# Peptides against a protein of PDB entry 3T7K: the designs that were tried, part 112

Target 1, 248 residues: chain A of PDB entry 3T7K
Amino acid sequence: KAEKILARFNELPNYDLKAVCTGCFHDGFNEVDIEILNQLGIKIFDNIKETDKLNCIFAPKILRTEKFLKSLSFEPLKFALKPEFIIDLLKQIHSKKDKLSQININLFDYEINGINESIISKTKLPTKVFERANIRCINLVNDIPGGVDTIGSVLKAHGIEKINVLRSKKCTFEDIIPNDVSKQENGGIFKYVLIVTKASQVKKFTKLINDRDKNETILIVEWNWCVESIFHLNVDFTSKKNVLYQKK

## One batch from the design tools (peptide; made by RFdiffusion4, then SolubleMPNN)

Design b2_p19_1_s4
Fold by OpenDDE base, seed 4:
Structure b2_p19_1_s4 (fold): chain B 248 residues (1-248), chain A 19 residues (1-19)
Amino acid sequence: as target 1 above (248 residues)
Amino acid sequence: KEEEEEKRLKKLEEEINAE
């Protein structure tokens, strides 16, 4: 059926998109449209797997979803596109009125607002954002909204190797893991990096660490610090935004 | 500040769960 629909076009573009969707197309696509998209070099996956070599995200805007955040870790993210790209494409293909010999849809017209070439270019870097920031091991409180698995998965996609989940009410100093990175001259290395949700946790963890390891560097941030770092594909250690406690 | 953060975190949870 898809072949018959596409037969009216003399040439078909190959968009070479391996994509996931977030905040759009919740009901998926019908079989015919999937086949059409596949013939145009557009493959949509339900889940993110490294083996699929994903290079595209479809979303109506910048979102804080797992898929969107992970898409910024693609190697590279080639395109971040609005769902209207697919909609307009399918409309053009299904249109009986348009004596179109060619599909004339430009990917660049459908870029997600706020995902610019500067961001996309950073996805071509050989390192991940937290790797560049010398953040290898983090402590994550167990009561984080979205769940430790989801948050942890996002953080791992962006170069954090070890995630230690802290039971906020029961944890002791011994439960807190150090960020085991070699001191490089040019980067702020924090021995203890923690993602917390509450001011009470800041008080608790700062006390635990300072009482047992008084002279060590501490970075305590909220989840938004990580999100902003991901959205910019850069950690700005000069910014106090979303930083709850910092000791250099 | 704590209330604002709680609202932000709740929004994240909602966005993730809506995916």
Scores: peptide ipSAE 0.019, ipTM 0.473, DockQ to the pose 0.542
Fold by OpenDDE base, seed 2:
Structure b2_p19_1_s4 (fold): chain B 248 residues (1-248), chain A 19 residues (1-19)
Amino acid sequence: as target 1 above (248 residues)
Amino acid sequence: KEEEEEKRLKKLEEEINAE
C-alpha cells in the first residue's frame, strides 16, 4: 500500500532519522504510515536502546521526560524536531489535490524552540556532561520524586558511572560514597556529591561528612541542578542556582 | 480511505495541541 501511495513522487527524500517520541503520538502510527516513514528514512522506536544509534527526538517543546533528557546524550543528537514535521509530511503524501511531484518538507523548519546548534554541537563531544564536570560517583536519596531508577537512568546516560542510593532516614557516614575521580590539576573535584530533596537532608549529610571527614569538598544539589546541566550540556560551577550546599 | 486518514491526522494534531 505504501509503495502505491509513494509511486506518484518522482524522487523521495531520505531524512535518515532514528527517533523516539515524547509528549506526542501516544497512539502510534498505523502500518501504512510506518511503512511510508520507513521509505523516507524515518524510523521511530518505542524505547531508547544504545544499539539503535538514535539521532532524533520528536517533542512539541523542551520536556523534562526521561526520553527527552536522554536524547541529549545521543551520539550525536542530529535533530530535535516538532511533531508537526511528521504531520505535514503525511498530509502532503496522502493529499491527492496537490499535483506535487516532490515532497516539499524541510526538517530544519521544525526545530524545537530552545534546542539550538550550540546544544546540538555539544552532543558531538567525546565525553558526557558529568564526565567533563569530574562527577563519576554520586549519592542519591531514595525518596526523590520520579524514582531512583528513572533519575539514575538519566544520570548514567550523561556519564555518571556509579549511583549510590541513600536511605535518608537510616543512612550513616559509612553509607556515603566518595566521588572517586583521579586528581586533575585544574578542575574543582568534589569528594562528595549528593542529590537531595529536603533541607533536613542537607543538615544531616553535612554534619555526617564534616564530623568524620573534615575539610573535604562537598556538593549538595537538587535534581533541577542536574536537569539544567543536561539542558545546557554544561555544568556551571559558578552558579548557585539549585545548589543547596557547597564546600570547596 | 482518504476521509479516515484525514480524521486520523486531525486526531494527531489535536493531541499535539492538547499539551
Scores: peptide ipSAE 0.132, ipTM 0.745, DockQ to the pose 0.023; fails the geometry check
Fold by OpenDDE base, seed 5:
Structure b2_p19_1_s4 (fold): chain B 248 residues (1-248), chain A 19 residues (1-19)
Amino acid sequence: as target 1 above (248 residues)
Amino acid sequence: KEEEEEKRLKKLEEEINAE
């Protein structure tokens, strides 16, 4: 059926997209439309897997969903597109009235607002954002909104190797893991990095660490600190935004 | 805004499927 529909076109574009969707197309596509998209070099996946070499995300805007945050870790992210791209494409293809010899849809007309070329270019870097920031091991409180699995998965996609989940009510100093990174001369290295949700946790963890491991470097942040770092694909250690406690 | 956009897109998808 898709071949018959596409036979009216003299030339078909190859968009070379391997994509996931977030905040759109929750019901997916029918079989014919999926086949059409496949013939145009557009493959849509339900979930993110490293083996699929995903290079595109469809979303109406910048979102804080797991899929959107992980898409910024693609190698590279080639395109971040509005869902209207697919809608307009399928509309043109299904239109019986237009003697269209060619599909005239430009990907660049459908860019997500706020995902600029500077962000896209950083996805071509050989390192991940937290790797560049010398954050390898983090401590995460168990009561974080969104759940430790989802948050942990996003953080791992962006270069954090080890996530230690802290039971905030029962944890002791011995439960806190150090950020085990080799001292590089030019980067701010924090021995202890923690993501917390409450001021009481800041007080608890700062006391535990300072009482047992005096004079060590500590970074305690909110989840929003990580999100902002991901959206910029850069960690700004000069910013105090979303930083709850810092000891250099 | 997100719900409105989702509703808009769903309508557009339905229009495509009706053709």
Scores: peptide ipSAE 0.034, ipTM 0.611, DockQ to the pose 0.035; fails the geometry check
Fold by OpenDDE base, seed 3:
Structure b2_p19_1_s4 (fold): chain B 248 residues (1-248), chain A 19 residues (1-19)
Amino acid sequence: as target 1 above (248 residues)
Amino acid sequence: KEEEEEKRLKKLEEEINAE
């Protein structure tokens, strides 16, 4: 059926998109539309898998969803597009009124606001954002909104190798893991990196660390610190935004 | 069938605009 629908066009574009969707198309597409999209080089996947070599995200805007945050770790992310791209494309294809010999939809007209070429270009870097920031091992409180699995998955996608989950009420100093990164000459390495949700946790962990491992470097941040770092694909250590405690 | 398809596409558009 898709072939018959597309037969009216003399030439078909090949968009070469391997995409996931977030904040749109919850019900998916019918079989005909999926086939149409496939013939146009658009493949939509339900979940993110490394094997699929995903290069595109569909979303109405910048979102804080797992899929959106992980899309910024694609290698590279080629396009971040509004769902209207697919809608307009399918409308044009299904339209009998338009004596269109060609599909005239430009990907660049559907870019998500705030995802610019500077961000896209950073996805071509050989390293991940937290890897570049010398953050390899982190401590994450168990009571974090969104859950440790989701947050952990996002962080791992962006170069964090080890996530230690802390039971905030029961944890001791021995439960806190160091950020095991070799001293690079040019970058402030924090020995302890923690993501917390409450001021009480900041007080607890700072006390535990300072009492047992004096004069060590500590970075305690909110989840928003990680999100902002992901959205910019850069860690700004000069910013105090979303930093709860810092000891250099 | 064409009317059903148009209705479906319209629904998808409405869902996007509602978020």
Scores: peptide ipSAE 0.129, ipTM 0.745, DockQ to the pose 0.023; fails the geometry check

Design b2_p19_2_s1 (from b2_p19_2, 13 letters changed)
Fold by OpenDDE base, seed 5:
Structure b2_p19_2_s1 (fold): chain B 248 residues (1-248), chain A 19 residues (1-19)
Amino acid sequence: as target 1 above (248 residues)
Amino acid sequence: DEYRKKVEEDLKKTKELPD
């Protein structure tokens, strides 16, 4: 059926998109439309897998979803597109009236607001955002909203190798892991990096670390610090936004 | 358009990670 529908076009574009969707197309597509999209080089996946070499995300806007945050770790993210791209494309293809020799839809007309070329270009870098920031091992409190698995998965996608989950009520100094990175001359390296949710946790962890490992560098941040770093694909160590405690 | 009508509904149902 898809072949018959597409046969009316003299030339078919190959968009070369391997995409996931967030905030749109929860019910997916009908069989014919999936076949049409596939013939146009548009493959839509239900979940993010590294093996699929995903290069695109469909979303109506910037979202704080697991899929959206992880899409910024694609290698590279080629396109971040509004769902209207697919809608308009399928509408044009299913139109009976237009003797369309060609499909005239430009991907650049459907860019998600706020995902600019500067962000897209950074996804071509050989390193991930937290890797560039010398953050390899982090401590994460177990009571983080969204859950440690989801948050941890996002952080790992962006270059954090080890996530230590802290039981905030019962943890001791020995439960806190250091950020084991080689001292590079030009980068702010924190020995202890923690993501926390409450001021009481800041007080607890700062005391534990300072009492047992005096004069070490500490960075304690909120989850929003990570989100902002991901959205910018850059860690700004000069910003105090979402930083709860910092010792250099 | 069947898909266009659902996009707004899907967005409303989308669960974002909390702050």
Scores: peptide ipSAE 0.662, ipTM 0.967, DockQ to the pose 0.876
Fold by OpenDDE base, seed 2:
Structure b2_p19_2_s1 (fold): chain B 248 residues (1-248), chain A 19 residues (1-19)
Amino acid sequence: as target 1 above (248 residues)
Amino acid sequence: DEYRKKVEEDLKKTKELPD
């Protein structure tokens, strides 16, 4: 069926998209439409796997989903597109209008608002956002909303190598891991990086660290600090937004 | 048209990570 539908076109574009969807197409596509998309070089995957070399995300807008956040770690993310691209494409293909010799759909007309070329270009960098920020090892409280596994998976996709989960009520100084990064001459390295949820945790961890390691650098942030860093593919150390405690 | 109607519904059902 797909071949018969596409036979009316003299030339078919190859979009070369390996994509995941978030906030759209939960029910997927019918068999004919999947085959049409495949013939146009559009392959949609259910889950993110590194082996699939994903380069595209479909979403109606910027979303705080695991898939959307991880898509910004693709190497590279070539396109972040609205679902209307697929909708308009399929509509044009299924149209019985005899005069359509060519598919006339431009990918650039369907960009997600807020994901600009500056963001896309940063996904071509050889390093991840937290790697560039000299953050390799972090401490994460076990009571974080969204769960340590999901949050940890997103952070790892963006260059965090080690995530230490802290049991906030029972942890001691010995449970806190240092951010073991080679001293780069020109980069502010925080020895202790922590993601916390409550002001009481800030008080506890600052006391534990300062009592045992008084002269060391500390960064304590909210999850939103990480999210903002991901959405911009840049860590802004000049901003106090979502920073709960900082000692340089 | 079928997919367009569902996109709005899917967005409403989408679970985002908390703040």
Scores: peptide ipSAE 0.661, ipTM 0.966, DockQ to the pose 0.906
Fold by OpenDDE base, seed 3:
Structure b2_p19_2_s1 (fold): chain B 248 residues (1-248), chain A 19 residues (1-19)
Amino acid sequence: as target 1 above (248 residues)
Amino acid sequence: DEYRKKVEEDLKKTKELPD
């Protein structure tokens, strides 16, 4: 059926999209539409797998979903598109207007607001955002909203290699891991990086670290610090936003 | 458009990670 529908067009574009969806198309597509999309070089996957070499995200807007956040780690993310791209495309294809020799849908007309070329360009960098920031090992509190697995998965996608989960009520200094990165000449390396949710945790961890490992560098942030860093694909160490404690 | 309506519904149902 898809072939018969597409046979009306003299030329078919190849969009070369390997995409996931978030905030849209939860029910997927019917078999005919999937086949149409596939013939146009649009492959939609249910889950993010590195082996699929995903290069596109469909979402109605910037979302704080696991899929959206991870999409910014694609190598590269070529397109971040609104679902209207697919909707308009399928609508045009299913249109009985005999005179449509070509599909005239421009991908650039469907960009998600706030995902600009500057962000897209950063996904072409050889390193991940936290890797560039010299953050490889972090401490994460166990009671973080969203769960340590989901949060951890997002962070790992963006270059954090080791996530140490802290039991905030029972942890001691020995449970806190250092951010084991080689001293680079030009970058402030924090020996201890922690993601916490409560002021009480800040007080606890700062005390534990300062009492046992005096004069070391400490960065304690909220999850939002990570999210903002991901959305910008840049860590701004000059910003105090979402930073709960910093010792240089 | 059925897809457009579904997108709006899907967005409303989307659970974002907390702050």
Scores: peptide ipSAE 0.663, ipTM 0.967, DockQ to the pose 0.911
Fold by OpenDDE base, seed 1:
Structure b2_p19_2_s1 (fold): chain B 248 residues (1-248), chain A 19 residues (1-19)
Amino acid sequence: as target 1 above (248 residues)
Amino acid sequence: DEYRKKVEEDLKKTKELPD
């Protein structure tokens, strides 16, 4: 069926998209439309797997979903597109009225607002955002909204190698892991990096660390600090936004 | 048109990670 529909076009584009969707197309596509998309070089996957070499995300806007956040770790993310791209494409293909010899849909017309070329270009960097920031080992409180597995998975996608989950009520200093990075000459390295949810945790962890490992550098942030860093593909250590405690 | 209507609904149902 798809071949018959596409046969009216003299030339078919190859968009070369390996995509996931978030905030759209939860029910997927009908069989004919999937086949049409496949013939146009658009492959849509249900889940993110590194082996699939994903390069595209479909979303109506910037979203704080696991898929969206992880898409910014694609190597590279070629396109972040609104679902209207697919909708308009399929509409044009199914249209009987226009004897269109060619499909006239430009990917660049469907970019997600706020995901610009500057962000896309950073996905071509050989390093991940937290790797560039010298954050490889973090401490994460166990009561984080969204769950440690989901949050941890996002953080790992962006270059955090080790996530230590802290039992916020029972943890001791010995449970806190250092951020084991070699001192690079020009970069401020925090020995202890923690993601917390409550002011009481800030007080607890600052006390534990300062009492046992005096004069060490500490960074305690909210999850939003990580999200903002991901959305910008840059860690801004000059910003106090979402930073709960910082000792240099 | 079918997909357009669904996109709006899907967006409303989308669970974002909390702040």
Scores: peptide ipSAE 0.663, ipTM 0.967, DockQ to the pose 0.941

Design b2_p19_2_s2 (from b2_p19_2, 12 letters changed)
Fold by OpenDDE base, seed 2:
Structure b2_p19_2_s2 (fold): chain B 248 residues (1-248), chain A 19 residues (1-19)
Amino acid sequence: as target 1 above (248 residues)
Amino acid sequence: DEYRKKVEEDLEKTVELPD
């Protein structure tokens, strides 16, 4: 059926999209439309797997979903597109108009607002955002909303190598892991990096670290600090937004 | 358009990671 529908076109594009969807197409596509999309080089996956070499995300806007956040770690993310791309594409293909020479849909017309070429270009870098920021080992409190597994998975996608989960009420200094990165001269290396949820945790961890490892560098942030860093694919150490405690 | 109508509904049902 898809072949018959597509036969009216003299030339078919190959978009070469390997995509996931978030905030749209929860029910997927009908069989004919899936076949059409496949013939146009558009493959949509249910979940993110590294082996699939995903390069695209469909979403109506920037979202704080696991899929969206992880899509910014694709190598590279080639396109971040609104669902209207697929809708308009399928509409044109299903049109009863006479034989068309080609499909006239430009991917660039469907970019998600806020995901521009500057963001896309950063996904082509050989390093991940937290790797570039010299953050490889972090401490994460166990009571983080969204769960340590989901949050941890997003962070790992963006270059965190080790996530140490802290039991906030029972942890001691010995439970806190250092951020083991080589001292590069360009500054900004924190020995202890922690993601916390409460002011009481800030007080606890700052005391534990300062009492036992005096004069060491400490960065304590909220989850939103990570999210903002991901959305910009850059860590801004000059910003105090979502930073709860910083000692250089 | 079947898909267009559902996009709005899907967005409303989307669960984002908390702050």
Scores: peptide ipSAE 0.657, ipTM 0.966, DockQ to the pose 0.907
Fold by OpenDDE base, seed 1:
Structure b2_p19_2_s2 (fold): chain B 248 residues (1-248), chain A 19 residues (1-19)
Amino acid sequence: as target 1 above (248 residues)
Amino acid sequence: DEYRKKVEEDLEKTVELPD
């Protein structure tokens, strides 16, 4: 059926999109539309798998979803598109009125607001955002909203190698892991990096670290610090936004 | 048009990671 529908076009584009969706198309597509999209080189996946070499995200806007955040770790993210791309495309294809010899849909007309070429270009870098920031090992409190698994998965997608989960009420200094990165000459490396949720945790961890490992560098941030870093694909160590404690 | 109507609904139902 899809072939018959597409037969009216002399030439079909190959968009070469391997995409996931967030904030749209929760119910997916009907069988015919999926087939149409596939013939146009648009493959939509339910979940993110590295093996699928995903290069596209569909979303109505920037979202703080696991999928959206992880999409910024694609290698590269070629396109971040509004769902209207698919909608308009399918509408054009199903239209009987327009004897269109060609599909005339430009991907660039459907870019998600806030995901510009600067962001896209950074996804072509050989390193991930936290890797570039020399953050490889972090401590994460166990009571983090969203759950340690989801948060951890996002962080790992962006270059954090080791996530140590701290039981905030019971942890001791010995439970805190250092960010084991070699000091690069020009980069401020924090020995201890922690993501926390409460001011009480800041007080606790700062005391534990300072009492046992005096004069070491400490970075304690909120989850939003990570999110902002991801959305910009850059860690700004000059910003105090979402930083709860910093010792250089 | 079928999908367009659902986009707004889907967005409203979308669960974002909390602050």
Scores: peptide ipSAE 0.658, ipTM 0.966, DockQ to the pose 0.911
Fold by OpenDDE base, seed 5:
Structure b2_p19_2_s2 (fold): chain B 248 residues (1-248), chain A 19 residues (1-19)
Amino acid sequence: as target 1 above (248 residues)
Amino acid sequence: DEYRKKVEEDLEKTVELPD
């Protein structure tokens, strides 16, 4: 059926999109439309898998969803598009009145607001954002909203290799893991990196670390510090936003 | 358009990660 519908066009574009959706198309697409999209080089996946070499996300706007945050880790993210791209495309294809010899839809007309070329270009870098920031191992409190699994998965997608989950009420100094990175000359390496939710946790962990491992570098941040770093694909160590404690 | 009508509804139902 898709072939018959597409046969009216003299030339078909190949968009070469491997995409996930967030904030749109929760019910997916009907079988015919999926076939049409596939013939146009648009493959939509339900979940993010590294093996699928995803390069696109569909979303109505910038969202703080797991899928959206992870999409910024694609290698590269080629396009971040509004759902209207697919809607308009399918509408044109299903239109009986237009003897259209060609599909005239430009991907660039459907870019998500706020995902600019600067962000897209950074996804072509050989390293992930936290890798570039020399953050390899982090400590994460177990009471983090959103859950340690989801948050951890996002962080891992962006280059954090090890996530140590801390039971905030019962943890001791021995439960805190160091950020095991080789000292590079250009600075910015913290021995202890922690993501916490409460001021009481800051007090606890700073005391534990300072009492047992004096003069070490400590970075304690909120989840929003990570989110902002992801959205910018850059860690700004000069910013104090969402930083709860820093010892250099 | 079947898909267009649902986009707004889908967005409203979307769960974002908290602050």
Scores: peptide ipSAE 0.658, ipTM 0.966, DockQ to the pose 0.883
Fold by OpenDDE base, seed 3:
Order: C-alpha cells, then structure tokens, then sequence
Structure b2_p19_2_s2 (fold): chain B 248 residues (1-248), chain A 19 residues (1-19)
C-alpha cells in the first residue's frame, strides 16, 4: 500500500532520521504511515538505545521529559523537530489532488523553538556536557522527585559516570563520594558535587563535609541546575541559578 | 487532521520531570 501511494512521486527524499518522540504520537502511526515514513528514511523508535544511533527527536516544544533531555546527548542530534513535520509530510503524500512530482518539505521549517544551531553544534562535541564541566561523580539524594533511576539515567547520558545515591536521613560523611577527576589546569573542579531537594539537606551535607574534609570544594545544586545545563549543553559556573551552596 | 488532534492531546497528557 505504501509503495502504491509513493509511486506517484518521481523522486523521494531520504531524510535519514532515526528518531524518538516525546509529547506527541503516543499511539504511534498506522502501518501504512510507518511504511511511508520508512521509505522516506524516517525511522521512529519507541525507546532510546545507544545502538540505534538516534539523531532526531520529535516534540511539540522543549519538554522536561527523559526522552527530550536524553536526546540532547545524541551523537549528534541532527534535528529537533515539531510533529507537524510528519503531519504535513503524510498529508502531502496522501493528498490525491496535488499532482506533486516531488515532496518539498524543509526540515528547518519545523525546528523546535529554543533548539537552535548553537545547541545542535554542541552535540557534535566529542565530550558530554558534564564531562566537559569535570563532573563525573555525583551524590544524589534518594528522595529526589522523578526518582533516582530516571534522573540518574539522564545524568549518565550526559557524561556523569557514577551516581551515588544518598539516604538523606541516615547518611554520614563516609557515604559521600568525591568527584574523582584529574585536576585540569583551567577548570574549576569541585571535589564534592551533590544534587539535593531541600535546604535541610544543604545544611546537613555542608556540615558533614566541612567537619571532616575541611577546605575542599563543594557544589550543591538543584535538579534544575542540571536541566539548565543540559538545555544549554553548557555548565555555567558563574551562574548562581539553582545553586544552593558553592565553596570554591 | 487526526494526527494533529492527537498531538494536542498527547502534549496535555505528557508528564514532565518535576522541578
């Protein structure tokens, strides 16, 4: 059926998209439309797997979903597109009235607002955002909204290698892991990096660390600090936004 | 358009990670 529908076109584009969707197409596509998309080089996957070499995300806007946040870790993310791309494409293909010899849909017309070429270009870098920031080992409180697994998965996608989950009520200094990174000449390295949810946790962890490991560098942030860093694919250590405690 | 309507509904149902 898809072949018959596409046979009316003299030339078919190959978009070469390997994509996931978030905030759209929850029910997927019908069989014919999937086949059409596949013939046009558009493959849509249900889940993110590194082996699939995903290069695209479909979303109506910037979303704070696991899929969206992880899409910014694609190597590279080639396109972040609105679902209207697929909708308009399928509409043109199914249209019997338009004696269209060619499908002329420009991908750039469907870019998600706020994901610009500057962001896309950063996904071509050989390193991940937190790796570039010398943040490889972090401490994460166990009561974080969204869950440690989801949050941890996003953070790992962006270059955090080790996530230590802290039981905020019972943890001791010995439970806190250092951010074990080699001292680079030009980068502020924080020995202890923590993601917390409450001011009480800030007080607790700062006390524990300062009492036992005096004069060490500490960074305590909210989850939003990570999100902002991901959305910009850059860690801004000059910003105090979402930073709860910083000791340089 | 069937897909367009669904996109709007899907967006409304989308659960984002909390702040």
Amino acid sequence: as target 1 above (248 residues)
Amino acid sequence: DEYRKKVEEDLEKTVELPD
Scores: peptide ipSAE 0.657, ipTM 0.966, DockQ to the pose 0.923

